# Ledger of designs, part 203: peptides against a protein of PDB entry 4XPM

Target 1, 160 residues: chain A of PDB entry 4XPM
Amino acid sequence: VMLHSKNVKGFLENTLKPYDLHSVDFKTSSLQSSMIITATNGGILSYATSNNDVPKNSINEINSVNNLKMMSLLIKDKWSEDENDTEEQHSNSCYPVEIDSFKTKIYTYEMEDLHTCVAQIPNSDLLLLFIAEGSFPYGLLVIKIERAMRELTDLFGYKL
Target 2, 67 residues: chain B of PDB entry 4XPM
Amino acid sequence: DIKGTIAFDTHGNVIESTGVGSQRIEDIGDLSKVTLDAEGFAQVQGDSLLVHLYKRNDITLAVYTSA

## One batch from the design tools (peptide; made by RFdiffusion4, then SolubleMPNN)

Design b2_p30_1_s2 (from b2_p30_1, 11 letters changed)
Fold by OpenDDE base, seed 5:
Structure b2_p30_1_s2 (fold): chain B 160 residues (1-160), chain C 67 residues (1-67), chain A 30 residues (1-30)
Amino acid sequence: as target 1 above (160 residues)
Amino acid sequence: as target 2 above (67 residues)
Amino acid sequence: SDELSEELDKFIKEMLEAIKERLEEQEELE
Protein backbone atom coordinates (compact mmCIF):
# COMPACT_ATOMS: atom_id res chain seq x y z
CA VAL B 1 0.00 0.00 0.00
CA MET B 2 1.39 3.34 -1.09
CA LEU B 3 1.51 6.17 1.39
CA HIS B 4 0.04 9.28 -0.22
CA SER B 5 -0.25 12.78 1.21
CA LYS B 6 -3.77 12.11 2.39
CA ASN B 7 -2.65 8.94 4.07
CA VAL B 8 0.21 10.76 5.77
CA LYS B 9 -2.17 13.29 7.28
CA GLY B 10 -4.39 10.52 8.55
CA PHE B 11 -1.40 8.69 9.95
CA LEU B 12 -0.24 11.74 11.86
CA GLU B 13 -3.72 12.29 13.23
CA ASN B 14 -3.72 8.74 14.50
CA THR B 15 -0.42 9.29 16.32
CA LEU B 16 -2.10 11.96 18.43
CA LYS B 17 -3.96 9.31 20.40
CA PRO B 18 -2.85 8.89 24.00
CA TYR B 19 -1.28 5.85 25.56
CA ASP B 20 -3.47 3.95 27.98
CA LEU B 21 -1.69 1.48 30.24
CA HIS B 22 -4.70 0.36 32.24
CA SER B 23 -2.78 -2.50 33.85
CA VAL B 24 -1.01 0.07 36.02
CA ASP B 25 -3.71 2.76 35.82
CA PHE B 26 -1.57 5.08 33.71
CA LYS B 27 -2.91 7.17 30.85
CA THR B 28 -1.33 10.07 28.98
CA SER B 29 -2.83 13.07 27.32
CA SER B 30 -3.05 13.24 23.56
CA LEU B 31 -0.05 14.55 21.71
CA GLN B 32 -0.27 18.26 21.14
CA SER B 33 1.15 17.97 17.64
CA SER B 34 2.63 15.48 15.21
CA MET B 35 4.58 16.57 12.16
CA ILE B 36 6.72 15.50 9.27
CA ILE B 37 9.25 18.21 8.48
CA THR B 38 12.23 18.61 6.20
CA ALA B 39 15.65 18.03 7.71
CA THR B 40 17.08 20.77 5.50
CA ASN B 41 14.90 23.76 6.33
CA GLY B 42 12.52 22.54 8.99
CA GLY B 43 9.61 23.10 6.66
CA ILE B 44 6.37 21.37 7.55
CA LEU B 45 5.23 18.86 4.94
CA SER B 46 2.34 17.53 6.99
CA TYR B 47 1.01 18.03 10.49
CA ALA B 48 -1.76 17.15 12.89
CA THR B 49 -2.83 18.88 16.08
CA SER B 50 -5.14 17.87 18.88
CA ASN B 51 -6.64 21.35 19.02
CA ASN B 52 -9.37 21.16 16.41
CA ASP B 53 -11.70 23.55 18.19
CA VAL B 54 -10.10 26.54 16.52
CA PRO B 55 -12.15 27.89 13.62
CA LYS B 56 -10.47 27.39 10.28
CA ASN B 57 -8.84 30.44 8.74
CA SER B 58 -9.15 32.28 12.03
CA ILE B 59 -6.41 34.36 13.54
CA ASN B 60 -6.05 31.76 16.27
CA GLU B 61 -5.42 29.06 13.71
CA ILE B 62 -2.81 31.22 12.02
CA ASN B 63 -1.06 31.76 15.32
CA SER B 64 -1.14 28.05 16.02
CA VAL B 65 0.39 27.20 12.66
CA ASN B 66 3.02 29.89 13.07
CA ASN B 67 3.93 28.47 16.44
CA LEU B 68 4.38 25.03 14.91
CA LYS B 69 6.58 26.51 12.21
CA MET B 70 8.74 28.18 14.80
CA MET B 71 9.08 25.05 16.92
CA SER B 72 9.85 22.87 13.92
CA LEU B 73 12.62 25.22 12.85
CA LEU B 74 14.14 25.36 16.32
CA ILE B 75 14.05 21.61 16.75
CA LYS B 76 15.50 21.05 13.30
CA ASP B 77 18.38 23.38 14.14
CA LYS B 78 19.07 21.61 17.42
CA TRP B 79 18.84 18.24 15.70
CA SER B 80 21.28 19.34 13.03
CA GLU B 81 23.75 20.53 15.65
CA ASP B 82 23.51 17.27 17.57
CA GLU B 83 24.02 15.21 14.43
CA ASN B 84 27.40 16.91 14.16
CA ASP B 85 28.27 16.53 17.84
CA THR B 86 29.65 13.20 19.03
CA GLU B 87 29.19 14.08 22.67
CA GLU B 88 25.51 14.91 22.21
CA GLN B 89 24.96 11.63 20.42
CA HIS B 90 26.19 9.82 23.53
CA SER B 91 23.92 11.69 25.92
CA ASN B 92 20.84 10.22 27.52
CA SER B 93 18.77 12.37 25.16
CA CYS B 94 19.85 10.36 22.13
CA TYR B 95 18.54 6.90 21.28
CA PRO B 96 20.19 5.03 18.44
CA VAL B 97 17.71 2.63 16.91
CA GLU B 98 17.52 0.22 14.02
CA ILE B 99 14.37 -0.38 12.00
CA ASP B 100 14.40 -3.07 9.32
CA SER B 101 18.19 -2.82 9.03
CA PHE B 102 18.03 0.98 8.77
CA LYS B 103 19.78 2.98 11.46
CA THR B 104 18.48 6.27 12.84
CA LYS B 105 18.47 8.29 16.05
CA ILE B 106 15.73 9.58 18.29
CA TYR B 107 16.37 12.81 20.19
CA THR B 108 14.39 14.22 23.09
CA TYR B 109 14.20 17.98 23.56
CA GLU B 110 12.48 20.07 26.15
CA MET B 111 10.87 23.10 24.56
CA GLU B 112 9.73 25.45 27.28
CA ASP B 113 7.12 23.42 29.16
CA LEU B 114 6.64 20.90 26.36
CA HIS B 115 8.22 17.52 25.81
CA THR B 116 9.34 16.82 22.26
CA CYS B 117 11.09 14.07 20.40
CA VAL B 118 12.37 13.98 16.85
CA ALA B 119 13.80 11.31 14.61
CA GLN B 120 15.10 11.19 11.09
CA ILE B 121 13.08 8.86 8.93
CA PRO B 122 15.75 6.35 7.89
CA ASN B 123 17.92 7.39 4.96
CA SER B 124 15.62 10.32 4.17
CA ASP B 125 15.53 14.10 4.24
CA LEU B 126 12.53 13.97 6.55
CA LEU B 127 12.08 14.19 10.30
CA LEU B 128 9.19 12.90 12.36
CA LEU B 129 8.39 15.22 15.26
CA PHE B 130 6.13 14.68 18.27
CA ILE B 131 5.16 17.49 20.63
CA ALA B 132 3.52 16.63 23.92
CA GLU B 133 2.68 18.23 27.23
CA GLY B 134 5.21 18.12 30.03
CA SER B 135 3.28 15.33 31.69
CA PHE B 136 4.10 12.96 28.83
CA PRO B 137 7.18 11.01 29.97
CA TYR B 138 10.18 11.00 27.65
CA GLY B 139 10.74 7.26 27.79
CA LEU B 140 7.23 6.61 26.58
CA LEU B 141 7.51 9.33 23.96
CA VAL B 142 10.59 7.60 22.55
CA ILE B 143 8.75 4.29 22.37
CA LYS B 144 5.84 6.00 20.65
CA ILE B 145 7.90 7.62 17.93
CA GLU B 146 9.97 4.48 17.34
CA ARG B 147 6.83 2.42 16.81
CA ALA B 148 5.37 5.12 14.57
CA MET B 149 8.42 5.15 12.31
CA ARG B 150 7.98 1.44 11.69
CA GLU B 151 4.77 2.34 9.87
CA LEU B 152 6.46 4.87 7.58
CA THR B 153 8.53 2.48 5.47
CA ASP B 154 7.23 4.13 2.30
CA LEU B 155 9.14 7.25 3.27
CA PHE B 156 12.42 5.48 3.93
CA GLY B 157 15.03 6.83 1.56
CA TYR B 158 12.91 9.81 0.53
CA LYS B 159 15.09 12.61 -0.80
CA LEU B 160 14.00 16.16 -1.54
CA ASP C 1 -0.48 -4.00 48.29
CA ILE C 2 1.04 -1.85 45.55
CA LYS C 3 1.48 1.80 46.47
CA GLY C 4 2.91 2.88 43.14
CA THR C 5 5.06 2.04 40.15
CA ILE C 6 7.82 3.46 37.98
CA ALA C 7 8.84 2.04 34.63
CA PHE C 8 12.01 3.46 33.09
CA ASP C 9 14.36 2.74 30.21
CA THR C 10 18.12 2.27 30.05
CA HIS C 11 18.61 6.02 29.72
CA GLY C 12 16.88 6.64 33.02
CA ASN C 13 13.86 8.21 31.36
CA VAL C 14 10.39 7.46 32.67
CA ILE C 15 8.01 5.31 30.66
CA GLU C 16 5.22 5.43 33.22
CA SER C 17 4.71 6.33 36.87
CA THR C 18 1.78 5.86 39.22
CA GLY C 19 0.94 6.40 42.86
CA VAL C 20 3.88 7.07 45.14
CA GLY C 21 6.16 6.30 42.21
CA SER C 22 5.17 9.57 40.59
CA GLN C 23 6.67 11.35 43.59
CA ARG C 24 9.88 9.35 43.57
CA ILE C 25 11.22 9.86 40.07
CA GLU C 26 14.53 10.85 41.66
CA ASP C 27 14.92 7.24 42.82
CA ILE C 28 15.69 6.16 39.25
CA GLY C 29 19.30 7.21 39.62
CA ASP C 30 19.90 4.79 42.45
CA LEU C 31 17.57 2.09 41.19
CA SER C 32 19.39 1.93 37.87
CA LYS C 33 22.59 1.01 39.73
CA VAL C 34 21.09 -1.88 41.65
CA THR C 35 22.54 -5.27 40.80
CA LEU C 36 19.84 -7.62 39.59
CA ASP C 37 19.90 -11.36 40.15
CA ALA C 38 20.11 -13.95 37.39
CA GLU C 39 16.37 -13.72 36.78
CA GLY C 40 16.37 -9.94 36.59
CA PHE C 41 14.93 -9.22 40.02
CA ALA C 42 16.02 -7.16 43.00
CA GLN C 43 14.59 -5.78 46.20
CA VAL C 44 15.59 -2.49 47.76
CA GLN C 45 14.51 -1.09 51.10
CA GLY C 46 13.52 2.55 50.93
CA ASP C 47 12.67 5.04 53.62
CA SER C 48 9.31 3.50 54.46
CA LEU C 49 8.62 1.53 51.32
CA LEU C 50 10.00 -1.60 49.76
CA VAL C 51 10.95 -1.37 46.09
CA HIS C 52 10.68 -4.46 43.91
CA LEU C 53 12.65 -4.33 40.67
CA TYR C 54 12.34 -6.39 37.53
CA LYS C 55 14.10 -5.77 34.23
CA ARG C 56 13.20 -7.27 30.86
CA ASN C 57 14.07 -6.12 27.33
CA ASP C 58 15.73 -2.88 28.49
CA ILE C 59 12.74 -1.84 30.58
CA THR C 60 12.89 -1.76 34.37
CA LEU C 61 9.72 -1.85 36.42
CA ALA C 62 9.83 -0.70 40.02
CA VAL C 63 6.92 -1.58 42.27
CA TYR C 64 6.55 0.19 45.60
CA THR C 65 4.93 -1.66 48.47
CA SER C 66 4.71 -1.22 52.19
CA ALA C 67 7.61 -2.87 53.95
CA SER A 1 -7.31 1.79 23.25
CA ASP A 2 -5.12 1.58 20.19
CA GLU A 3 -2.92 -1.33 19.22
CA LEU A 4 0.27 0.33 20.44
CA SER A 5 -1.14 0.91 23.90
CA GLU A 6 -2.31 -2.67 24.05
CA GLU A 7 1.11 -3.98 23.11
CA LEU A 8 2.97 -2.04 25.76
CA ASP A 9 0.26 -2.57 28.34
CA LYS A 10 0.49 -6.30 27.83
CA PHE A 11 4.24 -6.15 28.32
CA ILE A 12 4.00 -4.08 31.49
CA LYS A 13 1.28 -6.37 32.79
CA GLU A 14 3.50 -9.38 32.29
CA MET A 15 6.31 -7.68 34.17
CA LEU A 16 3.98 -6.78 36.99
CA GLU A 17 2.76 -10.34 37.23
CA ALA A 18 6.34 -11.56 37.32
CA ILE A 19 7.02 -9.36 40.31
CA LYS A 20 3.88 -10.57 42.04
CA GLU A 21 4.92 -14.16 41.49
CA ARG A 22 8.36 -13.48 42.93
CA LEU A 23 6.75 -11.91 45.98
CA GLU A 24 4.61 -14.97 46.52
CA GLU A 25 7.63 -17.22 46.26
CA GLN A 26 9.53 -15.20 48.83
CA GLU A 27 6.64 -15.32 51.26
CA GLU A 28 6.44 -19.07 50.91
CA LEU A 29 10.13 -19.43 51.71
CA GLU A 30 9.81 -17.42 54.90
Scores: peptide ipSAE 0.690, ipTM 0.940, DockQ to the pose 0.770
Fold by OpenDDE base, seed 2:
Structure b2_p30_1_s2 (fold): chain B 160 residues (1-160), chain C 67 residues (1-67), chain A 30 residues (1-30)
Amino acid sequence: as target 1 above (160 residues)
Amino acid sequence: as target 2 above (67 residues)
Amino acid sequence: SDELSEELDKFIKEMLEAIKERLEEQEELE
């Protein structure tokens, strides 16, 4: 099944769901945002945000969207720098992973009080980006984005 | 009687934490250096708590108990 | 519940049970 715009949006919305590990009585918050952005310019192709009951067309909504644009650009820039830095690729903030014989990397970045992680969709010009509250642990965030990428096989090899 | 838990990955990043474990994230540095037995287990005596370690598939679970 | 949560929860639960089983075995040997 080929991913269309609506399908991608729906997928990203599903990634917002929290983890609930009831065996140890541990539960996270929902992701604040989930995005697919371009690796070249950091442009947002699709995004989903947790509902914060912000009125539509309000200044607050505009500010939130603008904030997402800013964060996506900043994270893209940092990702680009790290992809060209062998030392950063061997830091604890970089997780090399392999999905269906495709190699990619997951990076974790602290953005103010938010926890973020980003990963290049295998062999593509696209990045998957998760933004969570500071209470969302990085190790779990990495697991979450790795599992999510396994469901985006239709975007593997996507070129701009 | 479990007082708390910490699960962490090979990079020392938290996967989950509960109870007293949530207040002892700094223990990961030392716990990650503990030598495990052939079955992947270890025990470490803390201040007032005993830490039970088990590692499987690059995930380490630490369980805090009184004894 | 979420499928991904269930997967990881099951894994953590199995690890927790392994620790409990190890403790029980040690107690039986004492």
Scores: peptide ipSAE 0.690, ipTM 0.939, DockQ to the pose 0.766
Fold by OpenDDE base, seed 1:
Structure b2_p30_1_s2 (fold): chain B 160 residues (1-160), chain C 67 residues (1-67), chain A 30 residues (1-30)
Amino acid sequence: as target 1 above (160 residues)
Amino acid sequence: as target 2 above (67 residues)
Amino acid sequence: SDELSEELDKFIKEMLEAIKERLEEQEELE
């Protein structure tokens, strides 16, 4: 099944769901946001947010979207810097991973009190971005985005 | 009885934490340096707690119990 | 529950059980 725009939105919405490790009685909050953005400009192609209490077309919704745009741009910029910095790629904030023989990197970034994680969809001009509360542990966030990335094979190699 | 847990990756980042483990994230630095046996286990004596370690597939689980 | 959670939970559970088993073995030796 090809990943269409509506399918992408649904996928991102699904990624918002919290992790529940009941074997050790550990459960996270939902992700605040999940986005697919362009690696070139940080433009948002698709997004999902857990805050659905905002009325549509309201000022609060506009502000929320604007905030996401700002965060996506900032994270894209940081990602771009790290992709051009060998030392940053060897820090604890960078996780080189391989998915179906495609290599990519997962980066964790602290954005004020939020925990964020971003990864380039393999061989593409796209980034997958998770934004979570500070209580969401980075190690788990990395696992989450890595597993999610494996479901985006239709976007592998996507060029703008 | 288990008083808490910490699971962490090879970068020292938390995967999960529960109970007393949630209050002892700083232990990861020392726990990551513990030499594990051939089966991937270790036991570390704390002040009043015993820490049981097990590592598999780049994930380390620390279980805190009473000493 | 989510499939992703179940996958990791299963793994953590197995690790936890491994530790419990090791503990039981040590207790039996004492």
Scores: peptide ipSAE 0.690, ipTM 0.940, DockQ to the pose 0.751
Fold by OpenDDE base, seed 4:
Structure b2_p30_1_s2 (fold): chain B 160 residues (1-160), chain C 67 residues (1-67), chain A 30 residues (1-30)
Amino acid sequence: as target 1 above (160 residues)
Amino acid sequence: as target 2 above (67 residues)
Amino acid sequence: SDELSEELDKFIKEMLEAIKERLEEQEELE
């Protein structure tokens, strides 16, 4: 089954949903944004945001999109640097993971007051990026993105 | 009689926190160094609260109680 | 709740119950 543009968009929208751990009465906010970007240029291939109540073509919408573009580029740059830095790969902000025998890394980054995490889709030129509020715990964010990547097997090995 | 919880991973990052646990995230540093028994349990006395630890599949749950 | 939340919640719940059971066993022995 191939992932088409609409399918990817719908998938990203679904990732926005919060975690609700009612057994301990813990619930997160929704993700602010979820994106698939290129590892080379940080270009946004697909994205979803929680605040969809902004009128289309409004100044607020434009500002939101521009902000996402800026954050995407910044995170891509940090990711690129860390991929070439052995010390950063051994920090608590880096999670080596294996999905279906494919190895990748999950990085967590503080962006102003936001919590973000990014991971290269295995053997691909694509990055999955989650942006959440500062109240969203990093450990849970890592679990969330790891589970999400397991559902993106169609993008494994995708090259630009 | 649970006063709060903290769940954290092997990197010391929070998975969830509730109650007094949300105010004691700094405890993770010490809690991660506690030696667990063969079944994965431990208890740590801290100030006025008792911390009950249990680790399974690289996740540690800390439960804070008054006793 | 969604499937992912339920999965993790179930896991946390099981861990919490394990702690409770351990406490009950120790109290019974004391």
Scores: peptide ipSAE 0.689, ipTM 0.939, DockQ to the pose 0.784

Design b2_p30_1_s3 (from b2_p30_1, 15 letters changed)
Fold by OpenDDE base, seed 4:
Structure b2_p30_1_s3 (fold): chain B 160 residues (1-160), chain C 67 residues (1-67), chain A 30 residues (1-30)
Amino acid sequence: as target 1 above (160 residues)
Amino acid sequence: as target 2 above (67 residues)
Amino acid sequence: SDELSEELDKFIGEGLAAIEARKAAEAAAA
């Protein structure tokens, strides 16, 4: 199956959905943003945001997109640094994972009051990035992004 | 009788928390060091609460009760 | 609910039930 750009957008939109448990009284907010960015420059290839109450082409929309661009660049920079730092790769903020025999790493980063999680799509030049409110637990965020990557096999090995 | 819960992973990061568990995230450091029995259970007496531990598949569930 | 929510609920539910079973067994043995 080929993953087209519109399908990627729809996939990212679905990742925004919150969790609501019934075994215990626990629920999360929706993700603020879900993105696929380049590992080289942090450029946004596709994104979804839960804040859709902004008129198109408005100054508020421009500001929100610019904010996403800035955050993606900052997170990409942190990721790049950590990928070249053995100590950081052995911290509790780094999760080595294996998906269908492909190895990758999941990193958690605090960005101001936001909780973020980023992972390289296996053997690719792409990063999957989740941005959530501070109330979204990191452990759950890690599981969420791992599950999401398992659904992006069409992007494994994608090179720019 | 349940006053709260915390579920956390092997890195000590929270998966879910409820009730008093949400106010005791700092307990994870000590709870992660508790020796579990062969079936993955343990009990830890806290200040005024008893913590029941259940671990399976690298996820630990901590349940806070009054007794 | 999605798949992850179901799995988490299942895990937590099983854990809660298992803990209760241990409590009951300990009480019965006392």
Scores: peptide ipSAE 0.675, ipTM 0.941, DockQ to the pose 0.814; fails the geometry check
Fold by OpenDDE base, seed 5:
Structure b2_p30_1_s3 (fold): chain B 160 residues (1-160), chain C 67 residues (1-67), chain A 30 residues (1-30)
Amino acid sequence: as target 1 above (160 residues)
Amino acid sequence: as target 2 above (67 residues)
Amino acid sequence: SDELSEELDKFIGEGLAAIEARKAAEAAAA
């Protein structure tokens, strides 16, 4: 089924959910934000945030959205640089993965005490971006975004 | 007798940590270099704790115990 | 609980049990 904007928003909202294990006493916070952005300009096509304590149309909401726009642009720029840097692609911050015969890369970036993870949706002009608190482990974040990307097959090959 | 745990991937990044493991993330550098036996096990003597290693499917679990 | 949580719990549980079994076996053999 073709992804509609409403469906994408709901999907991103579901990715915010935390993990709570019972084999050991381990649990995470919710993701702060989950976004689909353009690889070309870092523009936000869709996003979800766990910070819903801000009244709509308030100055604080506007500031929060602006912050997301800033982060998305910065991460897009860093991603673009790394895609043209062989050394960075071989660092421990880069995970080459293959999803249904499509190759892509997952990058982890520290953004002022936040843990972020970004990956190009295979053969597309789109990036999936997760932003979490510093307490959210990178290894878990990588697994999470890989699994999420596997559910976005309708966006594979999407060009702007 | 478990004092803590760390699970980490092949890149040395944490998947989960509990107890004393949460305070010993820096151990991953050394633990990742430990040679495991054919069954994916190893044991490393720490300061006052033993570290038991179990690896399967590119994920390593480190368990800290007093003995 | 989502699928990933279940898989992680399964892995960790398996590992914990395996480590305990290994400890017991080694102690008995010593």
Scores: peptide ipSAE 0.675, ipTM 0.941, DockQ to the pose 0.811
Fold by OpenDDE base, seed 1:
Structure b2_p30_1_s3 (fold): chain B 160 residues (1-160), chain C 67 residues (1-67), chain A 30 residues (1-30)
Amino acid sequence: as target 1 above (160 residues)
Amino acid sequence: as target 2 above (67 residues)
Amino acid sequence: SDELSEELDKFIGEGLAAIEARKAAEAAAA
């Protein structure tokens, strides 16, 4: 199965969905944003946002996209720094994971009042980035992004 | 008589929280250090609540009860 | 619900049940 641009966009849109448990009274908000960005420059290859009520080509859309670009760059920079920092890789904000024998790391970052999570798609030049409200717990966010990466096998090994 | 819950991972990060658990996220630091028995259970007496711990597959569930 | 929600519900449900069972066992031993 080949992952086309439209398929990636749709995939990211699906990742926005919240969780609602029934065993206990717990539910999350939708992710604010879900993105695939380049690890090199933080360029956004694909993205989805929960607020789809913004008219296209409006000033609000431009501002939202610009904000995503800013966040993407900031997260990429932090990720790059941490990937070269052994101490950060051993902090509780870093989760080494293995997916189908491919090793990668998941990082959590507090960005103002937002909870973010980023992970390098295994053996690729791409990062998967989730941005959520502060009410979205980090442990759940980590599990979510790990599960998402497992569905992106077509992007494993993608090099720019 | 459950007053709340916290589920957290081995990094001490929250997976879910409900009730009084949502107000006691800071308890995770101490709860994560509690020695569990062979079946993955423990009980910790808090200030006014009893915390029941259940751990399986690197996820710990803390259940707050009055007794 | 998605797969993760189901798994979490299952885990929490099992945990709650297990805790209750443990409480019952301890009470019976006393």
Scores: peptide ipSAE 0.674, ipTM 0.940, DockQ to the pose 0.817; fails the geometry check
Fold by OpenDDE base, seed 3:
Structure b2_p30_1_s3 (fold): chain B 160 residues (1-160), chain C 67 residues (1-67), chain A 30 residues (1-30)
Amino acid sequence: as target 1 above (160 residues)
Amino acid sequence: as target 2 above (67 residues)
Amino acid sequence: SDELSEELDKFIGEGLAAIEARKAAEAAAA
């Protein structure tokens, strides 16, 4: 089983799905976006976005894509700064995790009214990035991205 | 009798919240400092509500009740 | 719906039950 580029797109689309618990009355919205970007340049290798009533090829769609690109760059820059900041790595916004003996970190970032989290795919030049509405709790977002990374073993160690 | 719930992680971030718990996210700061017994339980009297705590596998569940 | 949802529901459900059991035990001891 190997994860190819086309499979990555489908994978990211699946990560958009919301959660609806039945033990208690709790449900979330879908993620707004899910992306794999380069840790070096913040370039988007693959992405998925929730369905919106935005006409294709419209100015609004272009603006949305541009906004996504901007957010990816900003988050990449913030991530890079934090990777060189010991205090930030020990804040409540940083989660050290280990997946199959590979160590990585999950960071949560507030982006205006959005909740985001980002994590380096273990030993790779890639970052996994989730963007959600402000109502999506950070603790759940962290668990979600951790689980997602566990399914991306084919990308572990990927170098550009 | 459950008025609401909050589940949160060791970093104090919410995993889920319901009912009055959704309006009391600020309680996590204090709840996270509560000493649990050997079985992972505690009770904290709030304003008019009693908060029951249960922690397992680094996740704390807070349940708000009237008694 | 998915594995994470099921695990969360399981944890919360078990927690709720455990808390209820604890309350009952404390009430019986009082």
Scores: peptide ipSAE 0.675, ipTM 0.941, DockQ to the pose 0.822

Design b2_p30_1_s4 (from b2_p30_1, 13 letters changed)
Fold by OpenDDE base, seed 5:
Structure b2_p30_1_s4 (fold): chain B 160 residues (1-160), chain C 67 residues (1-67), chain A 30 residues (1-30)
Amino acid sequence: as target 1 above (160 residues)
Amino acid sequence: as target 2 above (67 residues)
Amino acid sequence: SDELSEELDKFIKEGLEAIRKRLEEEEAAA
């Protein structure tokens, strides 16, 4: 079974929803963006954003998409550097995880005032990327992306 | 009476925070070093608040109370 | 709520209850 493009888009859109706990008075904002990008060039294969109130083909829409492209490229570059740096892989910003016998890593990166989290889809040329506001806790963001990764088994082993 | 909470992971990153806990994120550094008892509990007296710790499955919950 | 929210709520609830129980026991022993 193959995960089609439309299914991926819908999946990413669902990851945007905020968390609202009942045990304590705690809630988050929605994710700003959720993306699947290439690990090779940082190209966006699919994305979802919480800011959908922009007219189509407007300058603002173009700028927002371009901003996502810029961020994805920057994060891809940082990820690539860290994957070649043993010391960075042992920092508190790196979470080694294992999903169905596949090993991968989750990285947290501060991008200006945004909290970001990226993880390589196991044995693939793809990265899953979450972008959130600074108020979104990193610990929760890491758990969120790990759980999301477990739902993307169809993309495990995907090579470009 | 609970004045606030902080939940954090083994890397010291916040999972959730409420009340006075949201203003005391810097406490995580010290709280992460506290030795827990066999049941995963500890109490740490702070400045004016008592911090209760509960850890299970690599997540630590800190609860701030006046007593 | 999603599965993660439910799991976190469960954890926090368990922790709060456990802590409250400890406080009650300490007060009774004093």
Scores: peptide ipSAE 0.636, ipTM 0.930, DockQ to the pose 0.820
Fold by OpenDDE base, seed 1:
Structure b2_p30_1_s4 (fold): chain B 160 residues (1-160), chain C 67 residues (1-67), chain A 30 residues (1-30)
Amino acid sequence: as target 1 above (160 residues)
Amino acid sequence: as target 2 above (67 residues)
Amino acid sequence: SDELSEELDKFIKEGLEAIRKRLEEEEAAA
């Protein structure tokens, strides 16, 4: 099944789901946001937020979107810097991964009190970005975004 | 009797934590340096808790017990 | 639950069981 724009939105919405383990008493909050942004300009192509109980066209909605835009730009900038910094690429905040023979990197970034994770969709001009509360463990966030990227093969190689 | 757990990756980042483990994330630094046996196990005596380690597939599980 | 949750649960469960088994063996040997 081809991943269309509407499907992408739905996909991102699904990534918001929290994790709840039963082997131990561990559960997470939902992701605050899940986004696909451009690696070039940090423009948001698609996004999902856990705060969907906001009236449409409300000031709160606009502010929320604007905040996402700001965060996306900041994270994109940080990502861009790190992609040009060998030392940062070898820090514990960078996870080199390979998906179906495509290499990419997952970065974790602390954004104020939020835990964020970003990864370039392999060979594409797109970044997948997860934003979670500070209580969301980075290790789990990394695994989560890796698994998500594995389901975005239709976007591999996407160029703007 | 399990008092808590921490699961962490090779980068020392938490995957999950429960109980006292949630309050001892700083232990990961030392726990990650512990030499495991051939089966991936180790025990580390803490202040008042015993930490049992199990590592497989680049994930380490630390289990805190009273003894 | 999703696949990741299941995998993590499986890992943790296996780890806990393995640890318990080792403890039992050590106690038996002592």
Scores: peptide ipSAE 0.636, ipTM 0.930, DockQ to the pose 0.817
Fold by OpenDDE base, seed 3:
Structure b2_p30_1_s4 (fold): chain B 160 residues (1-160), chain C 67 residues (1-67), chain A 30 residues (1-30)
Amino acid sequence: as target 1 above (160 residues)
Amino acid sequence: as target 2 above (67 residues)
Amino acid sequence: SDELSEELDKFIKEGLEAIRKRLEEEEAAA
């Protein structure tokens, strides 16, 4: 089954949802942003954001989009550097994972006061990127992005 | 009586925290080094709180109690 | 509502129950 652009956008929007546990009193905020970007130049192919109160075609919307572009580029650069750094790949900020016999890595990055998580979609030129508030715990963020990647099998092996 | 909880992964990163656990994230470093028994349990006495540990499937749950 | 939330709740619930059971067993042995 082929993923269409509308389906990808809807998928990313669903990843924004917070978690609310009942066994203990624990609740997260929504993700600020969820994106699929290119591993080559950090270009945004699709994105979703929880900040939907911005009028269309406004200066604030332009600034928001520009901010996402900047974040995607910065994280792509860090990811690229770490993929060529064996020391960083063995840090606690790197999670080697295997999905359906495909190997990939999940990286956590502190971006100012934000918690971010990025992972290469297996055997593809694409990265999945989550941006959350600092209150969103990294361990949960990693589990979240791993589960999300398992739902993107149609993008496995995607080359630009 | 549970005073708080911390759940964390094998990298020492938090999955969830509640109560006093949210204020004791720095404990993870030491808690991760505790030797568990064959059933995945341990108890660690700290200051005025007792920490109960349960680990399964690479996730550790720490439960803080007064006793 | 969410699969991950359900799994985490299940784990935490199981952990709490397991800890409770262990404490009861220790008390009974003592």
Scores: peptide ipSAE 0.636, ipTM 0.930, DockQ to the pose 0.815
Fold by OpenDDE base, seed 4:
Structure b2_p30_1_s4 (fold): chain B 160 residues (1-160), chain C 67 residues (1-67), chain A 30 residues (1-30)
Amino acid sequence: as target 1 above (160 residues)
Amino acid sequence: as target 2 above (67 residues)
Amino acid sequence: SDELSEELDKFIKEGLEAIRKRLEEEEAAA
């Protein structure tokens, strides 16, 4: 099944779901946001946010979107720097991964009180970005974004 | 009697934590250095608690018990 | 639950059971 542009939004919305284990008393919050952005300029191509009872077209909604744009740009800049920094690529905040013979990296970044992770979609000009609350463990966030990346094979090699 | 748990990856980052484990994330540094047996098990003294380790597929589970 | 939740629960359950078995064996041998 081909992933079309209109289906990307729905895919990102599905990534927002929390985790609730029953083997132990462990539960996460939903992701705050899930986005696909350009690696070149940090432009948002698609995004999903958890429902927070914000009225549509309200000032609060606009501010929320603007905040996402700012965070996207900041994370893209940090990602770009790290891609040119050998030391940062060998830190515990960088996970080299291989998906279907394609190599990419997952980076974790602290953004104020938020936990974020970003990964380049293999051989593409696109980044997948997850933003979560500070209570969301980084190890779980990394696993989550890796699994999501495996479902985006149609975007592998996408060039702007 | 389990007092808490921590699951962590090879980078020392938390996957899940419960109970007293949530308050002992700093233990991961030392726990990650513990030599496991052929079946992936170890036991470590952690103050008044005993820590049981189980590792499989690059994920380590630490279980805190009183004994 | 989703696939990842199921996998994590399975791992944790396996670990807990394995640890319990080790404790029982050690207790029986003591």
Scores: peptide ipSAE 0.635, ipTM 0.930, DockQ to the pose 0.820

